# Ledger of designs, part 112: peptides against a protein of PDB entry 3OIQ

Target 1, 212 residues: chain A of PDB entry 3OIQ
Amino acid sequence: KNRIFVSSSKDFEGYPSKAIVPVQFVALLTSIHLTETKCLLGFSNFERRGDQSQEDQYLIKLKFKDRGSERLARITISLLCQYFDIELPDLDSDSGASPTVILRDIHLERLCFSSCKALYVSKHGNYTLFLEDIKPLDLVSVISTISTKSTNSSKHSSSELISECDLNNSLVDIFNNLIEMNRDEKNRFKFVKLIHYDIELKKFVQDQQKVL

## One batch from the design tools (peptide; made by RFdiffusion4, then SolubleMPNN)

Design b1_p22_6_s3 (from b1_p22_6, 11 letters changed)
Fold by OpenDDE base, seed 4:
Structure b1_p22_6_s3 (fold): chain B 212 residues (1-212), chain A 22 residues (1-22)
Amino acid sequence: as target 1 above (212 residues)
Amino acid sequence: SLLEKLQELLKKLSEKQLEELK
């Protein structure tokens, strides 16, 4: 089955009530919920959805079957957090309870762009997204990708089913949504409050704001 | 690299999850 690129989590409303569909999307990591029994990763494109929360539009589930899978998930989350310079509360293992980690609103401090592959699994009208793969994207690389492809509309490289155009369009849409959030005085998101706010990001945002 | 290690671990985790869906 071909992997479907998803530009909006609303697309899942049109999906079959009983199916397994491989999907891919790009979004910002917004939350991590690690418990003894599961891990949930929240992602968002910050698309406007009326009265719905703009956070956790994509809720990706990691299931634990056994202690081995739990350990693997914990290591995976640790590595992901290390890549994004996210401080996890010390899993001080001294209390024999597997520490619960709950991080929310990650996007308020760090832009954690991620390309995710997941399995859409629906049963009886409800669905779950199961993580297949996650590729963290470097912010500098994201900025460079958006900046360079604004010029090269021409070469349809035919081979990868997910058009480079879909990825780029989604990245642009995310930034546009963040710019709108930054302009809204009621929105908590501000670029200047990002820990990694630098001259490059500042310049990029300023240049994008001129086009919007 | 850190990324390669992450991808390897994710692959192992996804394989284990897919076995539950079959």
Scores: peptide ipSAE 0.243, ipTM 0.831, DockQ to the pose 0.849
Fold by OpenDDE base, seed 5:
Structure b1_p22_6_s3 (fold): chain B 212 residues (1-212), chain A 22 residues (1-22)
Amino acid sequence: as target 1 above (212 residues)
Amino acid sequence: SLLEKLQELLKKLSEKQLEELK
């Protein structure tokens, strides 16, 4: 089945009540909830949903079946966090109890852009998104891509032709939403509070604000 | 690379998850 690009998590409201649909989206990592039995990754594009919370619009589940899959998931989350420079509590504690990790509001400190592939699995009107793949996106690369409208056709990845247009549009939408949040005095998100706030990001935001 | 390791691990994890959904 062809993978569906999802620009909004609201799209799932129109999805079949009993289906398995491969999907793809781009969003910011907002939360990590790691337990003994599962990991939940929260993502958001910060699309306005009225008075509803804009966090965790995409809840991606990693399920553990056995100790081997749990270990694999923990290592995977550790590697993801290392890429984004997210501090995790030591997951390797020799204490036979798998530590619970709860990170929230990651976007308040770091913009962790991620291209996610997931399986939409619905039963009886409820759905779960299961992680298939995650590609972390470098912020500098995101900024450059939006600024240049450059189709970085990296020749080597046989990965499904994501419409580079869909990816770029989603990245622009996320930044536009963040700019709106930054302008809102009631919103906790501020670009200047990001740990990685630099001259490049500042300039990019200033330039984008002139278009909005 | 870190990314290559991440992708390899994710592939293995996704395969195991898909087997549970069958």
Scores: peptide ipSAE 0.240, ipTM 0.827, DockQ to the pose 0.876
Fold by OpenDDE base, seed 2:
Structure b1_p22_6_s3 (fold): chain B 212 residues (1-212), chain A 22 residues (1-22)
Amino acid sequence: as target 1 above (212 residues)
Amino acid sequence: SLLEKLQELLKKLSEKQLEELK
């Protein structure tokens, strides 16, 4: 089955009530909910959805089967957090109970751009997204990609089934949504409050704001 | 690299998850 690129989490409302569909999207990491039995990763492109929270538009599940899969998931999350410089509360609680980690509103402190592959699995009208792959995207690379319009097909292998256009459009949409949020005085999101807010990001945002 | 390690671990995790869905 061909992998479907998803530009909006609303697309899932039109999906079959009983299906397995491989999907891919680009979004910001917004939450991590790690328990003994599962991990939930929240992502958002911050598409406006009326009065609903713009967080966790994509809820991706990691399910644990055994202690080995749990450990693997925990290590994976730790590495992901290390990549984004997200401080996880010490998973090494001396209490032999696997600690529960709940992080929310990650996007208020860090822009964690992620290209996600998941399985849409529906049964009886309900669906779950299961993580297949996550590629963290470097912010500098994201900014460069948007700014240059560079169809620089860097010779990374033809195996990414996503059109470069779909990726770029989604990245632009995310930034546009963030700019709108930043302009809204009622919105908690502000670029200047990001821990990694630097001269490059500042300039990029200023330049994008002139086009919008 | 850290990214390569992450991708390897994710691949292993996804393979294990897909086995539950069959």
Scores: peptide ipSAE 0.244, ipTM 0.829, DockQ to the pose 0.806
Fold by OpenDDE base, seed 1:
Structure b1_p22_6_s3 (fold): chain B 212 residues (1-212), chain A 22 residues (1-22)
Amino acid sequence: as target 1 above (212 residues)
Amino acid sequence: SLLEKLQELLKKLSEKQLEELK
């Protein structure tokens, strides 16, 4: 089955009540919930959903059955956090109980752009998204990709089923949504509060604001 | 690279998850 690009988590409302569908999306990492029995990764594109929280629009599950799969998930989360420069509590605590990690509102401090592949699995109208792959995207690369408008099919994207157009559109939409959130005095998100807020990001945001 | 290792680990994890769905 071909992998479906998902631009909105609302697309899943129209999906079959009993299916397995490979999907892909681009979003910001918003939460990490690691327990002894599961890991949940929250992602959002911050699409407007009325009065609903714009966080965790995509809940991606990492399931473990045994200590081996749990360890693998913990290592995976550790590596992801190392890439994004997210501080995790020490996961190696000698207490035989695997520490619970709960990070929320990651986007308030860091823009963690991620290209995700997942399996949509539904049964009786309920669904779960299982993580297949995650590609962290460098913010400088994201900014460059949006700014260059040039469909220079970099030969390196040939293995990714995501059309360059779908990726770019989703990245633009995310930034537009963040700009709207930044303009809203009631919204906690502010670009200037990002730990990695620099001159380049400032300039990019200012330039994007002129187009909106 | 760190990313390559991450992707390799995710692949192994996804394979295990898929076996659970069969």
Scores: peptide ipSAE 0.239, ipTM 0.826, DockQ to the pose 0.878

Design b1_p22_6_s4 (from b1_p22_6, 12 letters changed)
Fold by OpenDDE base, seed 4:
Structure b1_p22_6_s4 (fold): chain B 212 residues (1-212), chain A 22 residues (1-22)
Amino acid sequence: as target 1 above (212 residues)
Amino acid sequence: SLMEQLKELLKKLAEKQREELA
């Protein structure tokens, strides 16, 4: 089955009530919820949805069934956090309880762009997204990708590859949403409050703001 | 690399999850 690129988590409202569909999306990591029984990763494109929270639009589950899968999930989360320079509370192993990690609003401090592959699994009208793959994206690479592809409208309509256009469009949409959030005085998101706010990001945001 | 390690772990995790959904 071909993997479907998803630009909005609203697309899942039109999905079959009983299906297994491989999907892919690009979003910002917004939350990590690691417990003894489950891991949930929250992602968002910050698409404006009426009365709903703009956070955790994509809830990706890592399934634990055994101690081996739990350990793999914990290592995966640790590696992901190392890549994004996210400080995890010391998983001090000395308390015999597996440490619970709850991080929220990650996007307020760090832009953690992620290309996610997941398995959409629906039963009786409810769905769960199971993590298949996550590729963290460097902010510098994201900025360069958006800046360079604004000029190459190459119509490579190759039907099988998730169009580089879909990825780019999603990245642009995320930045546009962040710019709108940054302009809103009621929104807690501000680019200048990001730990990694630098001259390159500042310039990119200023250039994008001129087009919007 | 960190990325290669992450990818390998995710592959193993995904395989286990698929076996459980089959």
Scores: peptide ipSAE 0.393, ipTM 0.898, DockQ to the pose 0.864
Fold by OpenDDE base, seed 5:
Structure b1_p22_6_s4 (fold): chain B 212 residues (1-212), chain A 22 residues (1-22)
Amino acid sequence: as target 1 above (212 residues)
Amino acid sequence: SLMEQLKELLKKLAEKQREELA
């Protein structure tokens, strides 16, 4: 079954009220909600949606039914956070109570670019996105990809043909949205407040700002 | 690698989730 690339979470408004559709998108990790019964990962491309919060535009669920699946999800979150240098409270606390982790506004401190594969599952007009895969993207690699416009048509096999164009376009759109947020005095997002704000990111943002 | 481990864990998690949705 072909996986559909999603450029906007608004695309889901046009999806069938009863369907199971494999989807893919690129977005920034914005939130982590780990409870005893579920994990929710919030992602956003920061598409303008009126006066609504631009956070958690893609709410991705990790479902637990057993202790084994819960453990897998916790390990998955730990590994993801380790990759992004996100400090989590020790999830392995021997206290029989599964610690609740609530992280919000991750994008205010770190740009956590992620290529996500999810399963869109709808029933009666409501939908849930279940995580199938997440690939963290290195910021340096993202910057280089956007800067070089390298249509490296690497003949990767037809099954992983995410249109490199769709990925690149989504990355550009995210940066453009972040630049707009950075220019808005009312917006809390500022590039200079990122923990990993370096000379490379500074230069890239300055160069992109000249085009916008 | 960390990424390979993550991918393998996600695969297992996705398989379990699919079994639960069937």
Scores: peptide ipSAE 0.390, ipTM 0.896, DockQ to the pose 0.881
Fold by OpenDDE base, seed 2:
Structure b1_p22_6_s4 (fold): chain B 212 residues (1-212), chain A 22 residues (1-22)
Amino acid sequence: as target 1 above (212 residues)
Amino acid sequence: SLMEQLKELLKKLAEKQREELA
C-alpha cells in the first residue's frame, strides 16, 4: 500500500472507520507522555483550528507489549531527546518503577522538526496513529531547504517517492504558522524565547516575515 | 551514528507494533 502524505490532521476525519493506512507527515514535536504502559508523542503543524489548542494535532502512540518493547521505546525516546537537546527528567530513578515523563509545549523552547511515518489504525470510527519511523530534521537544513527551494533531489534512491514538494510545502506552512503565532501578542510562542535562537534563525524569520 | 541507532531502534519497534496489529 502506498504511504499517504498528510498535510493536515483534519484529513483523518475523512478516513475510513475501519482501516489500516500508512501515513506520513511533517510536524513539530510538542509533547512527550511516557508512562509504564505507553508513550504518546504529540506533534503539530500549528494549523489554525478555531479556539482549539494548536498542540498535539498528531498524537502518535508507541505501544508497549512487554518489558523488551518498553525498554526499546524508552531508549528510542532518549535518543530522540538527545538529538533535539531535550532534557528528560532522569529516567534513572533508583526506584524500580519506570518513571513517568510528561513534557508539554516543547515548541516554546525548541523547534523539533520531525518527518514522521505512522500507521493510521481505525476501528468503529476511532483511530490511533502508531509510530513507524521518525526522522528528526535539523533546523539549519530546514531553513536551507525552504530558502533555496532546493529541488536538489538528494539522490538517495529511497524507493518511497515522497514528493519533495509535499515536504517543502509542509515546512513552509509550519514556519508561516509560527510567524503568525509570533505576531500574535496573546500567543505564548515567540522565536526570541527559543533556546536555540541564533543569528541564522533570526535572519530567516525576518526575511520570511517580509514575504507574509 | 546517533541517527543510525535511532533508525534501527525505530525499525525494531515498528516491526513489533505491526505484529500486535495483525
Scores: peptide ipSAE 0.392, ipTM 0.896, DockQ to the pose 0.855
Fold by OpenDDE base, seed 1:
Structure b1_p22_6_s4 (fold): chain B 212 residues (1-212), chain A 22 residues (1-22)
Amino acid sequence: as target 1 above (212 residues)
Amino acid sequence: SLMEQLKELLKKLAEKQREELA
């Protein structure tokens, strides 16, 4: 089955009540919830949804049933956090209780762009997204990709079913949404509060604000 | 690389998840 690119988490409202569908999206990591029994990753593109929270629009589950799969999930989260320079509490607590990790509002401190592959699984109208793959995207690379508007089909490996257009459009939409949030005095998100806020990001945001 | 390791781990996790859904 072909993997479907998803530009909005609202697309799932139109999905079959009983299906298994491979999907792909690009979003910002907003939350990590790791417990003894589950791992959830929250993602958002910050699409406006009226009065609903713009966080965790994509709730992605890492399913584990045994200690081996739990360990795999923990290592996966550790590696992801290492890439994004997210400090995790020491997961190696010698106390036989697996430490609970709860991170929220990650986007307020770090823009963690991620290309995600997931499996949409629905039963009786309820669905779960299971993580299949995550590719962290470097912010400098994201900025360069948006700025170069380059239709240069760099033949990224044929296995990435995302059209370069779909990826770029989603990245632009995310930045536009962040710019709107930054302009809103009621919104907690501010670019200047990002830990990695630099001259390059500042310039990029200023240039994008002129187009909006 | 870190990314290669992450990708390999995710592949193993995805395989296990699929086995549970079959």
Scores: peptide ipSAE 0.391, ipTM 0.896, DockQ to the pose 0.884

Design b1_p22_7_s1 (from b1_p22_7, 11 letters changed)
Fold by OpenDDE base, seed 2:
Structure b1_p22_7_s1 (fold): chain B 212 residues (1-212), chain A 22 residues (1-22)
Amino acid sequence: as target 1 above (212 residues)
Amino acid sequence: MLELLQELLKQLNEELLKELEE
């Protein structure tokens, strides 16, 4: 089956009540909820949904079936956090209790852009998204990608089944949503509060704010 | 490092697919 690019997590409301559908989306990592039995990763594109929280619009599951898969998932989360420079409590602590990790509002400190592949699995009208693959996206690369495509529709690379246009449109939408959140005095999100807020990001945000 | 992350996820997914087929 072809992988479907998803631009909104609302698209899943129209999906079949009994299906397995490979999907892909781009979003910011917003939360990590690691327990003894499962890990949940929250992602968001910060699409406006009325008065609902804009966090965790994509809830992605890593399932554990045994101690071996739990260890693999823990290592996976540790590696992901290393990519994003997220400090985790020691997940390997010799205390025979697997530590519970709960991180929320990650986007308030770090913009963790992620290209995610997932399996949409529905049964009886409920669905679960299972993580198949995650590509961390470097912020400098994201900024450069958005900045360059404003000028060059150059048709070069026909080999990934997902339109490079869909990825870029989603990245633009995320930044636009973050700019709106930054302008809202009631919103906790502020670019200047990001740990990695630098001159490049500042300039990019200032330039994008002039277009919106 | 990315390759290792992807390999770990692949292993986790192969396990999941078996459970979805049962």
Scores: peptide ipSAE 0.510, ipTM 0.905, DockQ to the pose 0.838
Fold by OpenDDE base, seed 5:
Structure b1_p22_7_s1 (fold): chain B 212 residues (1-212), chain A 22 residues (1-22)
Amino acid sequence: as target 1 above (212 residues)
Amino acid sequence: MLELLQELLKQLNEELLKELEE
């Protein structure tokens, strides 16, 4: 089945009420909600939705049903957090109580760019997104990609190439939205409050702000 | 690390697909 690139979480409002659709999007990780019974990852591109929260526009579920799959989900989350330098409490506690992890507003401290593949699964007009794959994107690589307009199609012939254009456009849109949030005095997001705020990011933001 | 992450997700998805077929 052809995977659909999704630029907005609003696109799902037009999706079939009973379907399984493979989708792909790029967004920032905003939340992690891991309990004994569920794992949810929140992502956002910070598209303006009136007065609604710009967080958790994509709620992605890692499904588990037993202790084995729960452990796999926990390890998956640990690995993801290690990649983003997100501190988690030790999830491997041999204590029969699975620790609850609730992280919110991750984007206020770290820009965790993620290319996500998910299954859109709808029943009776409601949908759930299930995580199929996640590729963390390094911020330096994101900045370089946007700055160079690099059309360099690395000829790796895997049949699931996102249009490099779709990826780049989504990354630009995210940065533009973050710039708008940074300009808004009421918005909690500020680039200077990011733990990884460096000279490169500062320069990039300043250069992008001149185009907007 | 990324390869392991992908493999773990693959295993989780195989379990999901079975449940969606039932």
Scores: peptide ipSAE 0.507, ipTM 0.903, DockQ to the pose 0.901
Fold by OpenDDE base, seed 4:
Formats: C-alpha cells, structure tokens, sequence
Structure b1_p22_7_s1 (fold): chain B 212 residues (1-212), chain A 22 residues (1-22)
C-alpha cells in the first residue's frame, strides 16, 4: 500500500473504522510517556483546534509486549532524546524498577522536528498509531529547507515532488503556528525561552513574521 | 546513531506486524 502523507491529525476522522494504513507526517515532539507497560510519543503541528489542546495531536505508540521489547523501546527513547539533547533520568538504574519517564511540553524548551512513519490501525471506530520509523530533523536543516523552497519551483518528477512539497508545507505551517503562539501573550510558547535560541533562529523567525 | 534508532524501530515493528497478521 502507498504511504499517505498526513498534514493534519484531523485527517484520521475520515479514515476507515477498520483499516491498516501506512502514514507519514512531520511534527514537533511534545511529550514522552514511557512506563513499564506503555511507550507513547506525543507530536503536534500546533494546528488551532477550537478548545482542544494543541499538544499531542499525534499520539504515537511504541508497542512492546515483554521485557526484551521494553528494553528496546527504552533504548530507542534514549537515542531519540540524545539526538534532541533532551535530558532523561538514568534509564539504566540498577534499582530493579524500570524508571518511568514522563516529559511534557518539550516544545517549550526545544524544537524537536520529527519526520514520522506510522501505521494507522483502526478497529471498531477507534484507532492507534504505531511508530514505524522516526527521522529527527535538525533545526538548521529545517530552516534551510524552508528558506530555499521559496525560490525553486523547478519541475522535478511528480511523485517525489508531492512528498517534498508536503513536507515543506507542513514545516512552514508548524513555524507559522509557532509564530502565532509566540505573538499570543496567553501562550506559554516563546522562541526566546528555547534553550537553543540563537541568532539564526532569531533571524529566521523575524523574516517569517514579516510575511505573516 | 540514526541507523541504530531505525534498526531498533524495525525490530519493534516486525513484532507488531506479526501480531497484526494473527
């Protein structure tokens, strides 16, 4: 089956009540919930959705069923956090109890752009998204990608173009949503509060704000 | 690092796919 690019988690409202659909999206990592029984990653594009929380719009499950697969999930989360420079409590603590990791509001301190592949699995009208693959995206690369597309509408092949266009459009939408959040005095998100806020990000945000 | 992350996810997914085919 062809992988479907998802621009909004609302797209799942129109999905079949009994299906397995491979999907792809780009979003910011917003939460990590790792316990002995579950691993959930929250992602968001920060689309405005009425009274709904803008966080965890994509709730992605890492499925494990035994201690072996739990360990693999823990290592996976550790590697992901290492890539994003997210401090985790020591997951290897000899204390016999698997430490619970609950991180929320990650986007308030770090912009963790992620290209995700997932399986949409629905049964009886409910769905679960299972993580197939995650590609962390470097912020410098994201900024560069958005900045370069504004000039080159060059006719590359139709199938690769759709995926690259969809990715870039989603990245732009995320930044636009973050800019709106930054302008809102009631919103906790502020670019200047990001740990990695630098001159490059500052300039990029200032330039994007002039177009909005 | 990224390759290892992808390999670990692949292993987790192979188990998931088996359970979805049952």
Amino acid sequence: as target 1 above (212 residues)
Amino acid sequence: MLELLQELLKQLNEELLKELEE
Scores: peptide ipSAE 0.507, ipTM 0.905, DockQ to the pose 0.830
Fold by OpenDDE base, seed 3:
Structure b1_p22_7_s1 (fold): chain B 212 residues (1-212), chain A 22 residues (1-22)
Amino acid sequence: as target 1 above (212 residues)
Amino acid sequence: MLELLQELLKQLNEELLKELEE
């Protein structure tokens, strides 16, 4: 089956009540919820949804059923956090109890851009998204990608199933949404509060703000 | 590192697919 690019988590409202659909999206990591019984990753593109929270618009499950698969999920989360420079408590503590990890509002400190492949699984009108693959995206690379779409893209034949257009449009939409959040005095998100806020990001945001 | 992450996710997905076929 062809993988479907998803630009909005609202697209799932139109999906079949009983289906298995491979999907792909780009979003920011917003939360990690790892317990002994479940692993959930929250992602968002910060699309405005009326009075709904803009966090965790994509709830992605890592399913495990036994101690072996739980360990694999924990290692997976540890590796993901290493890519994003997210500090986790030691998950390998010999204390016989699997530590619970609950991180929220990750986007307030770090912009963790992620290209996600997931399996949409629906039954009786409810759905679950299962993580198939995740590619962490470097912020410098994201900024460069958005900035260079104004000048002749050299044909990098990336065998990625996403059109370069869909990826770039989603990245632009995320930044535009973040700029709007940054302008809102009621919103907790501020670019200047990011741990990795530098001169490059500052300049990029200032230049994008002139177009909006 | 990325390759290991992808391999771990692949293993988790293989287990998921078995449960969806049951």
Scores: peptide ipSAE 0.506, ipTM 0.903, DockQ to the pose 0.863

Design b1_p22_7_s2 (from b1_p22_7, 12 letters changed)
Fold by OpenDDE base, seed 3:
Structure b1_p22_7_s2 (fold): chain B 212 residues (1-212), chain A 22 residues (1-22)
Amino acid sequence: as target 1 above (212 residues)
Amino acid sequence: MLELLQKLLKELREKLLEELKK
């Protein structure tokens, strides 16, 4: 089956009650939940959903049922956090207790753009998203990608089966949602509170704010 | 780093698909 690009986590409400569907989305990493029994990643595009939390709109499960999958999950989390410069407690501590990691609101400090591939698995009307692949996206590259599509279709053939249009539309939507959150005095999200807030991001946000 | 991540995710996917077939 072809992989479906998902622009909203609401799309899953229309999905079959008993299916396995390969999906793909782009979102910001919002949470990491690693315990002795579970490994979950939260992602969001910050789509407005009435009074619902804008966090963890995509709750992605890593397989965590045997020592081999647990180890792979822990290493996956470590590598992802190393890429995004997220501080984790040492997961390899010789103390036979697997460290618990619960990070929330990651987007308040760092914009961790991620292209995710997942399996939608539904049974009896409930679904679970299982992680298949994650590509962390560099913020400078995201800004460049959004900015350059306004002027020149230089075909850099990224060998990824995503419609380059779907990816870019979702990246624009995420930034627009973040700009709206930044304008809302009640919202905790502020661009100026990001650890990596620089002159480039500042300029980009200011230029996008003029179009909205 | 990214190549290792992709390899690990591939192994995790294979193990997931084997479980979903049972």
Scores: peptide ipSAE 0.308, ipTM 0.861, DockQ to the pose 0.835
Fold by OpenDDE base, seed 1:
Structure b1_p22_7_s2 (fold): chain B 212 residues (1-212), chain A 22 residues (1-22)
Amino acid sequence: as target 1 above (212 residues)
Amino acid sequence: MLELLQKLLKELREKLLEELKK
């Protein structure tokens, strides 16, 4: 079965009540929930959903049922956090208490762009998204990709089944949503509060704001 | 780093697919 690109987590409302569907999306990492019994990643593209929180629009489960899957999940979280420069307690500590990690609102401090592959698994009308793959995206690369869309379809043969158009449109939509959130005085998100807010990001945001 | 992450995610996916076959 071909992998389906998902632009909105609302697309899952139209999905079969009993299916396994490979999906892919791009979103910002918003939360990490690692306990003794579960591992969850929250992602969002910050689509407007009325008065509901725009966080955790994609709740992605890592398999966490046996010692082998738990170890893989912990290592996955550690590696992801190392890439995004997210401080975690030592997850490998032989202290018989498995460290609990609960991070929320990650997007308020860091823009953690991620290309995700997941399995949509539905049963009895409920669904779960299981992580298959995650590729962290560098912010400079994201900015360059959006900025260059005007002049050259350089066929970078990304062996990724994502159309370059779908990825780039979703990245633009995320930035547009963040710009709207930044303009809203009631929204906690502000670009100037990002730890990595630099001259390049500032200029990019200012240029995108002129198009909106 | 990314290659190791991809390897671990592949192993996780294989274990997931084995569970979903039961």
Scores: peptide ipSAE 0.306, ipTM 0.861, DockQ to the pose 0.777
Fold by OpenDDE base, seed 5:
Structure b1_p22_7_s2 (fold): chain B 212 residues (1-212), chain A 22 residues (1-22)
Amino acid sequence: as target 1 above (212 residues)
Amino acid sequence: MLELLQKLLKELREKLLEELKK
């Protein structure tokens, strides 16, 4: 089956009540929930949903059912956090107690752009998204990609079945939503509160704000 | 780092697909 690009987490409301559908999306990492029994990643595009929380619009499950999958999930979380410079407690405790990690509102401190591949799995109208792949995106490359509008398909032989347009549109939509949140005095999100807020991001936001 | 992450995610995916077939 072809992988479907998902621009909104609302798209899943129209999905079959009993299916397995490979999907992909781009979003900001908003939460990490690692316990003894589950591993979840929250992502959001910050699409307006009335008065509902804009966090965790995509709740992605890692397989976490046996010691082998648990170990792989923990290493996956560690590597992702190392990439985004997210401080985690040591997950490699030789002490038989699996560390619990609950991080929320990651987007308030760090813009963790992520290209995700997942399996939509539904039964009886309920669904779960299972992580298949995650590509963390650096903010400089995201800003550059949006700014250059350049469809320079570098001929690296990964059949990324995503149209470069779908990726770029989703990244623009996320920034536009963040700009709206930044303008809202009631919203906790502010660009100037990001740990990595620099001159480049400041300039990009100021230039993007003139188009909105 | 990214290559190792991709390898681990591939192993997780394989294990997931095996479970979804049962």
Scores: peptide ipSAE 0.305, ipTM 0.860, DockQ to the pose 0.838
Fold by OpenDDE base, seed 2:
Structure b1_p22_7_s2 (fold): chain B 212 residues (1-212), chain A 22 residues (1-22)
Amino acid sequence: as target 1 above (212 residues)
Amino acid sequence: MLELLQKLLKELREKLLEELKK
């Protein structure tokens, strides 16, 4: 079955009530929920949804059912947080209490762009997205990709048929949504409050703001 | 770092697919 690129988490409302569908999307990491019984990652494109929260539009579950999957999930979270410079409490602390991590609104401090592969699994009208793969995206690479209107389809390997165009369009849409949030005085999101706010990001945002 | 992450995610995927077949 071909993997479907998802531009909106609303697309799942039209999906079959009993299916397994491989999907891919690009979004910002917004939350991490690691407990004794579950591991969840929240992602968002910050699409306008009326008065609904724009956080956690994609709630992605890691398999967390046995000691082996729990360990792999914990290591996966640690590695993602190390990549994004997210401070986590020591997940390996020998204190026999499994550390609970609840991080929210990650996007207010860090732009954690992520290309996610997931399995949409539906049963009885409800669905769950299970993480299959995650590629953290470097912000400099994201900025360069948007700035260089990708006219160079460099023919690298025909096995991932997700259009470079779909990725680029989603990245542009996310930045446009962040620019709108930054302009809204009621919105908590501000580019200048990002820990990694530099001259490059400042210039990029200023240039994109002139086009919107 | 990324190679290790990809390896772990592959193992998670394999374990997930095995569970979804039951």
Scores: peptide ipSAE 0.303, ipTM 0.860, DockQ to the pose 0.797

